Peptides against a protein of PDB entry 2N1D. Designs and how they scored, part 75

Target 1, 169 residues: chain A of PDB entry 2N1D
Amino acid sequence: EVKVKIPEELKPWLVDDWDLITRQKQLFYLPAKKNVDSILEDYANYKKSRGNTDNKEYAVNEVVAGIKEYFNVMLGTQLLYKFERPQYAEILADHPDAPMSQVYGAPHLLRLFVRIGAMLAYTPLDEKSLALLLNYLHDFLKYLAKNSATLFSASDYEVAPPEYHRKAV

## One batch from the design tools (peptide; made by RFdiffusion4, then SolubleMPNN)

Design b1_p18_3_s4 (from b1_p18_3, 8 letters changed)
Fold by OpenDDE base, seed 4:
Structure b1_p18_3_s4 (fold): chain B 169 residues (1-169), chain A 18 residues (1-18)
Amino acid sequence: as target 1 above (169 residues)
Amino acid sequence: DPLAKLMEEIREEYEKEK
């Protein structure tokens, strides 16, 4: 298994997110006020503003594209708690052609990095390429940690209505 | 819920370090 280190600053949030959904029976408000696409765009712009070379810029864009792709592929099957399934079904019904990176936000994006390590273990990447990818993933996670105050908030969740509870059982 | 299991592990680790 490939280990993707989650910054210590974000581990409490993962726990809080888990608690909000699974124990407090809340839902992240969708569509997200700041979706994954926007977060990744901000990150890319942030990296570009740091004076990256053309090669580094290319790498950032590639990483962003990769994260987006992984997120869109994995969201529905890998990144949702059981309680969130009805919400996801509603999103699919309302937005059948929209990538989930345009609907979901930072909390679900962060969940990706809990699961992505296992996925990367089965990718045919050489050691050098894998190390480089991991470095960028960790760099992105550091970015999330740096901006955690604006990206992660319990106020973005709401108590699911009784009607939802009946669907979620 | 495999994701929940992972989060539970993170929670346990966090609580130990707290």
Scores: peptide ipSAE 0.203, ipTM 0.805, DockQ to the pose 0.797
Fold by OpenDDE base, seed 3:
Structure b1_p18_3_s4 (fold): chain B 169 residues (1-169), chain A 18 residues (1-18)
Amino acid sequence: as target 1 above (169 residues)
Amino acid sequence: DPLAKLMEEIREEYEKEK
């Protein structure tokens, strides 16, 4: 099994996100003010600006591209709670050709890392390539943790209207 | 909700160390 460890700083947010949606019946405001594409771009620029010889630019770009692809593939099927399904359906109807990385934001991106390990287990990567990928994934998660104050906020959620509640539960 | 189950586990672990 491929293990992707979530930083301790981000675990409380996963719980809060889960609580906001499932128990408080709120929805993340969509389209996100800061979408997944933007977050990944900021990370890539951050890595490039530090001048660290240990990271290669092409490797960062490949990791960013990979995270984006996995997110876009997994969002609709594996990263949503039941309560969010009607919202997702509405998003698909309004933005049929838009990748979900341009619609959703940090909370849903963080959810990806809870599930991505299982997907990577079925990816034909050699041990060295997988280890390198995992290192970058963990590095990205550290970046999210460092910027958590600006990326994760309950103010990005809103109480779903009664009409939505009736069709979602 | 398979994701909800995972989050419940994370919540339980978080509450233990809190």
Scores: peptide ipSAE 0.181, ipTM 0.794, DockQ to the pose 0.794
Fold by OpenDDE base, seed 5:
Structure b1_p18_3_s4 (fold): chain B 169 residues (1-169), chain A 18 residues (1-18)
Amino acid sequence: as target 1 above (169 residues)
Amino acid sequence: DPLAKLMEEIREEYEKEK
């Protein structure tokens, strides 16, 4: 297993997100006001503005691309609670060719890092590449923690209507 | 729901640390 440590600052949000969906029966508003693509772009620009070398800049771009790919692959099968399944089905029906990184936002992106460790364990990466990737993943999580006040808000959720409850488990 | 299980574990750990 590959360990990806979630910053302590973000753990409360994971709990709140879980509670909003599973216990309060709310849904994150989709499409997200700030989607995963935008968050990753902001991160990349943030890293570039800090005077990194060309080599480091290239690495950031590759990491961003990787996170995006993992998110798009894992969202539908790994990052949703059961209550969110009908919403996801509606999104797929309305936007069949859109990558989920353009639809979902910060809360679901954060969920990725809860699950990505297990996926990386089966990824054919050499020791150096894996270590570098993990460093950047932790760096990105630190970025999310730094900007958590603007990225994570309960106001982005709404109580699901009765019609939705009839569809949901 | 594997995700829910993981989040419940995180919640339990978080509450223990409080």
Scores: peptide ipSAE 0.191, ipTM 0.798, DockQ to the pose 0.848
Fold by OpenDDE base, seed 2:
Parts: structure tokens; sequence; C-alpha cells
Structure b1_p18_3_s4 (fold): chain B 169 residues (1-169), chain A 18 residues (1-18)
């Protein structure tokens, strides 16, 4: 099994996010004020500003593209709690062709890294490529941890209205 | 809810680490 280590600083947020949705019956406000695309762009720019090595920029861009792709593929089927399903359906109805990386934000992006390890286990990558990818994924998670104060906040959630409760699990 | 199950496991581990 491919293991993606979640920084200790972010584990409490995963729990809080889970609690906000499943127990407190809140919803993350959509569209996100800072979407996944923006977060990944900031990361790429951050890495580029830290200096260049041979093919470093290329590697960062590929990692960003990969994270975005995995997120867009996995969001609807892997990264949502049952309570969030009606909200997702509304998003799809209103924006059928929009990638979810333009709608959702940091909390859902972080959820990706809880599940991505299992997906990578079935991805045909050689040992060297997988190691490099894992290094960048861990580096990105470290970036999220460093910027967690601006990326993760309970104030981005709202109590779901009664109408939503009637159609949600 | 597979995600919820995983998060519950993370919560349990997190509580043990405190």
Amino acid sequence: as target 1 above (169 residues)
Amino acid sequence: DPLAKLMEEIREEYEKEK
C-alpha cells in the first residue's frame, strides 16, 4: 500500500471538517472563495520563487496538473460525505461542465490526500517515479500545513437550512 | 460512507495521540 503521510498539523482539521459536516450538519460554502485551482497556482508560484533546479519547474507543473486531475476525478465519488450529496447535485446542475477544482476549496482538497494513496497503489508507476511523486505530494501537504491558518476555517461553513435537511442524509 | 469511516479512524488515532 502506498502511504501518504498527513502532517500532524492538518489531522485536527480533518477531524473538524468531518465534525462540521457529519455531526453539526453544516456545509462548506460554495463556490469556494479560494478554490483548488487557486491553491495549486499559489503553490506552483511559491515553488518557483524558491529557486530553480534543472527541470524543477516542469516537475512542479506536472505535480500540480496531477493533483488537479485526481481531485476532479475523485471529488464526486470519493471525497464527499453523504450529507454533502445534495449540495454536489446542485453544483452539477448549475455548472455541469465546470471542473470541481474551480468550485471546491482547501478542505475537500485535503480529503484527497486521505484517499489518494490507495489510488496510487493501482497506478502503473515505476518505483523512481512513484517516489518522486510522493515527495512532491508530501511537499505540497507541508505547504498546506504552513498556510493552514488562511486555508482552513470553520467560518467557511454554514448551518444547512431546514429545506436541505429534509433531502439530505 | 467510506470517507466517514476513515475519518473516524483518524479521529480515534488523533485522540490517542493527545
Scores: peptide ipSAE 0.189, ipTM 0.794, DockQ to the pose 0.823

Design b1_p18_4_s1 (from b1_p18_4, 11 letters changed)
Fold by OpenDDE base, seed 1:
Structure b1_p18_4_s1 (fold): chain B 169 residues (1-169), chain A 18 residues (1-18)
Amino acid sequence: as target 1 above (169 residues)
Amino acid sequence: SAAEQDAQIAEMAAALGL
């Protein structure tokens, strides 16, 4: 099993996000004010500004592309709670060709890292490549933790309307 | 506590995708 360690600073948010959706019956506002694409772009630019070599820059771009791909593949089937399914269906109907990385934001992106370890366990990566990937994933998570005050907020959620509750049955 | 938080994260992880 490949274990991706979540920074301690972000663990409370995972719990809060879970509570907002499943207990308080709220929904994250979509489309996100700052979507996954934007977050990943900011990270890449941040890394490039740190004076990395060309090879390191290439690696960052590959990691960003990989995170985006995993997110888009996993969002609908592995990163949503049951209560969020009607919202997802509406998004698919209204934006059928849009990748979910352009719709969803930081909270759902963070959920990816709770599940991605299991997916990586079945990926045929050599030990060196896997270690490098894990290093970058942890680096990205540290970036999220550093910017958590702007990326994660309960104010980005709202109480689902009665009409939504009927669809969620 | 840290143990309680980790237990909650395990629970939320199990709830994803349902």
Scores: peptide ipSAE 0.638, ipTM 0.948, DockQ to the pose 0.837
Fold by OpenDDE base, seed 2:
Structure b1_p18_4_s1 (fold): chain B 169 residues (1-169), chain A 18 residues (1-18)
Amino acid sequence: as target 1 above (169 residues)
Amino acid sequence: SAAEQDAQIAEMAAALGL
């Protein structure tokens, strides 16, 4: 198994997000004000602004594309709590062809990195390629930590209405 | 504690996808 280390600054948020959904019975407001696509774009632009070479820019773009792809593949089956299933079903019904990276935001993106390690374990990457990928994933997580004040907020959640509770329970 | 937090993260991770 490949382990992706989560920055200590973000660990409390993982717990808070978990609590908000599963115990507080709240839902992240969808579509996200700042979706995964936007977050990844900001990261890419941030990296480019740091004076990276063309080769490094290419690598960043590939990493962004990879994160987006994994997120879109894993969101529905791997990154939702049971309580969020009715909301996801509504999203699919209303936006059947929309990639989830255009709907969901930072909290769900962060959840990806709790699970992505298991998926990477099945990828046919050599040791050097895997190490490089992990370095970029960790770099991205550091970016999330640096911008956590704007990306993670309990105010982006709302108490699920009674009608939702009846569907989710 | 750090250990408690890691345990909570393990628990939340296990709850994902259920």
Scores: peptide ipSAE 0.638, ipTM 0.948, DockQ to the pose 0.835
Fold by OpenDDE base, seed 4:
Formats: sequence, structure tokens, C-alpha cells
Structure b1_p18_4_s1 (fold): chain B 169 residues (1-169), chain A 18 residues (1-18)
Amino acid sequence: as target 1 above (169 residues)
Amino acid sequence: SAAEQDAQIAEMAAALGL
């Protein structure tokens, strides 16, 4: 199995996010104040500002596109806790034509990297290509860690109302 | 501890998609 290393700075957040949703029965406020699209755009711009080569810039764009695609594909089926399902259903109803990368934010994006390794294990990538991809994923995660103070906050969650609890298990 | 945290992450990972 392909393992994506999560920065130590972000590991506590993964646990906190999990706890907020599953044990404290809170929900991340949606639509996110800063959605996945914007986070990826900021990352791409950040990389461009670092003076990367044309080749590296192309690679960054491809990685961003890939992350976005993976996120949009995996969000509904692999990146939600059961408690979040009613919220997701509401989002689909309210935003039927919007990719989830425009709705969800950093916490759910971070969850992607917990699961993406298993998905990558089934991708037909040679060792060199996989290593390169992993390097970029790790680079992106380091970016998230660097900006974690603005991207991850328990204040972005709210206690789900009783009527929501009736919809969720 | 780090081990406990990793165990929690494994648990949260397993809970995703359920």
C-alpha cells in the first residue's frame, strides 16, 4: 500500500476533526469560507511565486488538477463520516451542479490524503512517476501545515441541531 | 503519545466512508 506521510503539524487536526464530527456531533460549516478550489489555487500561486521552472509549474498545475479531481470523486463516497451524510445530501440538493471542491474546505481536503494512498496503489504509475507524485503531495501537505492556523479551526464547526441528529446515525 | 495519535488516525481513517 502506498502511504502518504502526514505532517506532524496536521496529525492533531485529523484527530480533532474526527472527534468534532463523530463524538461531539458537530458539523463543518458549509459552504466553506475557503473552499478546496481556493486552497489549491493559493498553493499553485504560491509555487509560481517561488520561481519554479516551466516544467515544475506544469507539474504543479497537473498536481493541483489531480488533487481536485480526486477530491471531487472521493468526497461523497470516501471522505465523509456517517454523521455528515445528511449534510452532504443537503449540499447535493442545494448545489447540484457544483463540484464538492467548491463547497468543502481544508478539513475534508486533508482527509483525502489519509485515503488517497490506497487509491494510488491501484493507479498504473511506474515507480518513478509515483515517487514524483508523492513528492508533490507531500509538498502540498507541507503547504497546508504551513498555513494550518488559517485553514483549520474548531470555530468552523457547529453543534448539529436536534433535528439533524434525527436524520443522522 | 505519537503512537496513540497514529492509532487514532488509523481509527478515523477506518471510519471515513461509513
Scores: peptide ipSAE 0.638, ipTM 0.948, DockQ to the pose 0.846
Fold by OpenDDE base, seed 3:
Structure b1_p18_4_s1 (fold): chain B 169 residues (1-169), chain A 18 residues (1-18)
Amino acid sequence: as target 1 above (169 residues)
Amino acid sequence: SAAEQDAQIAEMAAALGL
């Protein structure tokens, strides 16, 4: 098992997100006002703007690409609660060829990091490469924590309509 | 508490994908 540490600042949000959907029967507004692609792009630009001499721009781009790919692969099968399935089905119908990183936003992206560790344990990466990847993932999570006030808000959710509730529960 | 929060995270994680 590969442990991906979630910043303490973000842990309450994971719980709130879970509660909003599973107990309060709300849905995250889709398509997201700020989607995963945009968040990752902002992170990459942030890293480039820091002006360090490490010359790790290539590595950042690769990490961003990797996160995006994992998200797009895992979203539908591993990152949704049961209550969100009808919404996901509607999204697939309305956006059949769009990657989910263009539809979903920060809350679902954060969920990825709760699950990604188990998958990374089975990657063919050598120890050094895995350590480097983990460092970048943690760095990205720190970025999310730093920008949490703008990325995570209960106002991005809405109470599901009665007709949705009937088909979801 | 921190322990309660971590337990909630574990429960949240287990609920994903169901």
Scores: peptide ipSAE 0.637, ipTM 0.949, DockQ to the pose 0.836

Design b1_p18_4_s2 (from b1_p18_4, 9 letters changed)
Fold by OpenDDE base, seed 4:
Structure b1_p18_4_s2 (fold): chain B 169 residues (1-169), chain A 18 residues (1-18)
Amino acid sequence: as target 1 above (169 residues)
Amino acid sequence: SSEEMDREIAEMAAALGL
C-alpha cells in the first residue's frame, strides 16, 4: 500500500475535524470562504514564485490539477463522514454544475490525503513516477502545514440545526 | 504519543465514507 505521510502538525487537525463533525455534530460552513481551488492556486503561485525548477518530470500545475481531480472524484464517496451526507446532498442540489473543489475547503482537502494512498496503489505508475508524485504530495502537505493557522479553524464549523439532525446520524 | 495519534487517524480514516 502506498502511504502518504501526513505532517505531524496536521494530524491533530484531522482528529479535531473528525471530532467536530462526528461527536460534536457540527458542519463545516459551505461554501467554504477559501475553497480547494483557491488553496491549490495559492500553492501553485507559491511554488512558481520560489522558482521550482529542480524537477522537470512533474510540473506543479500537473500536481495541482491532479489533486483537484482526485478531490472532485473522491469527495462525495470517500471524504465525507455519514453526518455530512445531507449537507452534501443539499450542496449538489444548490450547485449542480460546480465542482466540489469550488465548494469545499481545507479540512476536506486534507482528508483526501488520508485516502489517496490507497487509490495510488492501484494506479499504474512506475516506482520513479510514484516517488515523484509522492514527493509533490508531501510538498503540498507541508504547504498546508505552513499555512495551517489560516486554513484550519474550528470557527469555520457551526452546530447543525435540529432539522439537520433528523436527516443525519 | 505519536502512536496514539496514528491510531486516532486510523480510526478517523475508517470512519470516512461510511
Scores: peptide ipSAE 0.652, ipTM 0.948, DockQ to the pose 0.828
Fold by OpenDDE base, seed 5:
Structure b1_p18_4_s2 (fold): chain B 169 residues (1-169), chain A 18 residues (1-18)
Amino acid sequence: as target 1 above (169 residues)
Amino acid sequence: SSEEMDREIAEMAAALGL
C-alpha cells in the first residue's frame, strides 16, 4: 500500500473536522467560499511564480489536474461521512453538472490525501514515477499546511438544522 | 502524542465513506 504522509500541522485539523461533522453534527458551508478549484489554481500560480527552471518530469498543471480528477471521482463515495450524505444529495440536485471541486473546499480536499494512497497503489506507475508523483503530492500538502490558517477554520461549519438531523440517521 | 494522533487519523479514515 502506498502511504501519503500528512504534514503534522494538518493532522489535528483532520481530527477536528471529523469531530465537527460526526460528533457535533455540524456541516461545512456549501458551496465553499474557496473551492477546491480555487485552491489548486492558487497552488499552480504559486509554483509558477517561483520561476524554477528545473525541468520536472511532472508539470504542475498535470499534478493539479490529477488531484482535481481524483477528488471529483472520490468525493461522493470515499470522502464523506455518513452525516454529510443528505447535504451531498442536495448539492447533486441543485448542481447536477458541477464538479464537486467547484462546490467543496479545503477540508474535503485534505480528506482526499487520507484515501488517495490506496488508489495510487493500483496505478501502473513504475517506482520512479510513483516516487516523483508522491513528491508533488507532498509538496502540495506542504502548501496546504503553509496556508492552513486561511484554509481551515471551524467558522466554516454550522450546526445542522433539526430537519436535517431527522433525515441524517 | 504522535502515536495517539495517528490512531485517531486511522479511526477517522475508517469512518470515511460509511
Scores: peptide ipSAE 0.656, ipTM 0.949, DockQ to the pose 0.819
Fold by OpenDDE base, seed 1:
Structure b1_p18_4_s2 (fold): chain B 169 residues (1-169), chain A 18 residues (1-18)
Amino acid sequence: as target 1 above (169 residues)
Amino acid sequence: SSEEMDREIAEMAAALGL
């Protein structure tokens, strides 16, 4: 079994995000002001600025590409609460060819790391490769924790309109 | 507590995708 450790600093946000959506019936504003693509790009640039070698830069780029791919594959089926389904349907109608990494933001990206461990358990990676990948995923999560003040805010959510409530519940 | 937080995260995780 593959376990991805979430930084303690980010765990309260996962719970708050869950509460905002499922109990308070709010929605994250879409398209995100800062989307997943932008967050990953910032991380890659951050790592490059820290004096990495060419080989290390390649590894960072591969990790970024992998996170993006997993997010885009998993968002619709794995990373949404029931209340968010109508919103997702509207997004698909309005942006049929856009990857979800260009629409969604930090809260949904963080949700990925709650579920990605189960997906990695079925990947044909050897022990060494898996350990290396996990190290980079944890490094990225530490980056999110470091920048949590700008990435995670309840002000990015809004109360769903009455029409939405009738559709969702 | 950290244990309570982990239980909440587990419940949150179970609610995803439903």
Scores: peptide ipSAE 0.654, ipTM 0.949, DockQ to the pose 0.829
Fold by OpenDDE base, seed 3:
Structure b1_p18_4_s2 (fold): chain B 169 residues (1-169), chain A 18 residues (1-18)
Amino acid sequence: as target 1 above (169 residues)
Amino acid sequence: SSEEMDREIAEMAAALGL
């Protein structure tokens, strides 16, 4: 299996996010105030401002596009806890044509990297390409870690209303 | 510990999509 290492700084957030949803019965506020598209755009711009070559910029854009695609494909089937399913259903009903990268935010994006390794294992990439991709994924995760104070906050969650509980449990 | 954290992450990962 392809191993994607999560920065130690972000691991506690994954656990806290998990706790907020599954044990505290809270929901991430949707649509996100800062969605996945925006986060990826900020990363790309960050890399552009620090980049030295056109080749590097091209690679970053491809990585961003790839992350976005994987997120949009995997969100509904692999990146939600059971408690979040009614919320997702409501989002689909209200925004049927919207990519989930425009709705969801940093916590769900971070969840992607817990699961993406398994998906990459089935992707026909040569060793060099895979290594390069992994390097960029890790670079992106480091970016998330660096900006974690603004991207990850329990204040972005709210207690689910009673009527939601009746749907979810 | 780091090992405990990794176990929690594994459990969290297993809960995704269920």
Scores: peptide ipSAE 0.651, ipTM 0.949, DockQ to the pose 0.811

Design b1_p18_4_s3 (from b1_p18_4, 9 letters changed)
Fold by OpenDDE base, seed 1:
Structure b1_p18_4_s3 (fold): chain B 169 residues (1-169), chain A 18 residues (1-18)
Amino acid sequence: as target 1 above (169 residues)
Amino acid sequence: SSEEMDEKIAEMLAALGL
């Protein structure tokens, strides 16, 4: 079993995001003003700017690429609530060839880390490689926590229009 | 409490994924 620990600072946001969508019937505004690609790019640049001797630029790039790939694979089937399905369908129709990492933002990216542990359990990684990956994933989550004030905001959500409610409910 | 928060996260997880 692989368990990814979510920083305590980010747990309230997961709950708020859940509440905004499922109870308040709001939607995260898409395309995101700051998409997953840009968040990952900022993280990579942040790591590269650090002066520690153990900073492996290659490893950071691989981790970023991996997170992006997992997000794009899992978004449509694993990271959406039922209420968000019509919005996702519209996104697919309007942006058929765009990866979801260019459309969605920080809240959906954070949801990935609630699910990614189960997926990693079926990934053929040796113990050393898995430990290294987990270290980077936790490091990235700490980065999200550090920048949570700019990445997570209820103002990025909007009330779904009446016609949307008829499709979703 | 942290326990209450984890319980809410579990509920969130149950709802996530359609």
Scores: peptide ipSAE 0.579, ipTM 0.937, DockQ to the pose 0.814
Fold by OpenDDE base, seed 2:
Structure b1_p18_4_s3 (fold): chain B 169 residues (1-169), chain A 18 residues (1-18)
Amino acid sequence: as target 1 above (169 residues)
Amino acid sequence: SSEEMDEKIAEMLAALGL
């Protein structure tokens, strides 16, 4: 199996996010103030500002596009806790054609990287391509870690109202 | 500890997608 290593700096957030949702019965505020699309755009711009060659810039864009696609495919089926299902259903009802990368934010994006390794194992990539992809994924995760203070905050969550509790769990 | 953190992440992972 392909393993994507999560930076140690971000591991506590994965746990906190999990606790906020499943134990404290809170919800991440949607639509996100900073959605996945914007995070990926900022990363791409960050990489471009480092003076990368045209080829490297192209590669970054492809990686960004790939992360976005994986996120949009996986969010509804693999990246939500049970408690978040009613919220997701409401999002789908209100925005049926909107990609989830325009709705959800950093916490859910980070969850992707816990799951993405298993999916990459079934992707027909040669060894060199896979290694390159993994390097970019790790690079992106380091970017998230570097910007974690602004991307991950418990203040982006709210206690779910009683009405939500009744239909959730 | 690192082991405790990894265990919590394992629990988190198990809860995702349910």
Scores: peptide ipSAE 0.567, ipTM 0.935, DockQ to the pose 0.833
Fold by OpenDDE base, seed 3:
Structure b1_p18_4_s3 (fold): chain B 169 residues (1-169), chain A 18 residues (1-18)
Amino acid sequence: as target 1 above (169 residues)
Amino acid sequence: SSEEMDEKIAEMLAALGL
């Protein structure tokens, strides 16, 4: 198994996100005020501003592209709680051709990294490539942790309306 | 504790996709 280590700073948020959705019956406001695309773009720009070489910049772009792709593939099937399914269905109906990276935000992106390890285990990467990828994933997670105060907030959630509860339970 | 946190993460993971 490929294990992606979640920074300790972000683990409480995963739990809070889980609690907000599953126990408090809240929903993350969609479309996100800051979507996955923008978060990844900010990360790439951040890395660029740190004086990366051309080679390192290329690698960052590839990692960003990969994270985006994995997110878009996995969101609907692996990154949602049961309570979020009606919301997702509504999003698909309203925006059938939009990638979910343009709709969802930081909390769902963070959920990806709890699941991505299992997916990477089936990816035909050599040991060196996998190690490099993992390093970048961890680097990105560290970036999320550094910016957690602006990326993760319970105020981005809302109590689901009564009619939603009837569809979700 | 860290162990309690990891346990909650495990529960969270088990709930994802369901």
Scores: peptide ipSAE 0.569, ipTM 0.935, DockQ to the pose 0.825
Fold by OpenDDE base, seed 5:
Structure b1_p18_4_s3 (fold): chain B 169 residues (1-169), chain A 18 residues (1-18)
Amino acid sequence: as target 1 above (169 residues)
Amino acid sequence: SSEEMDEKIAEMLAALGL
């Protein structure tokens, strides 16, 4: 199994996010004020603005595209808690053709990186290519950590209404 | 602690996708 290291700065958020949803019965406000697409775009622009002339095997845009694809594939099946299922169903009904990267935000994106390692284990990448990809993923995670104050906030969650709670149980 | 945090993340992982 491929292990993706989560920055220590972001680990508490994973736990808080888990607690907000599963114990406090709150929901992340959807559609996200800042969705996954915008976060990835900001990252790409950030990397481009650095003016790096180093030619690497993976381009930033390719990495961003990959993260987006993994997120969109995995969100519904691997990145949601049971309590979030009714909300997800509502999103699908209201936005059937929208990729989830346009709906969900930073918390769910961060959850991806807890699961993505297992998925990468099945990729046909050689050791060198995999290491390079992992470096990019870690770089992105570090970007999230640097911007965590603006990306992760409990104020983006709200207590689920009684009707939702009954439906989710 | 870091160990306690990792334990909580493991529980979180177990709850994801259910």
Scores: peptide ipSAE 0.579, ipTM 0.937, DockQ to the pose 0.831

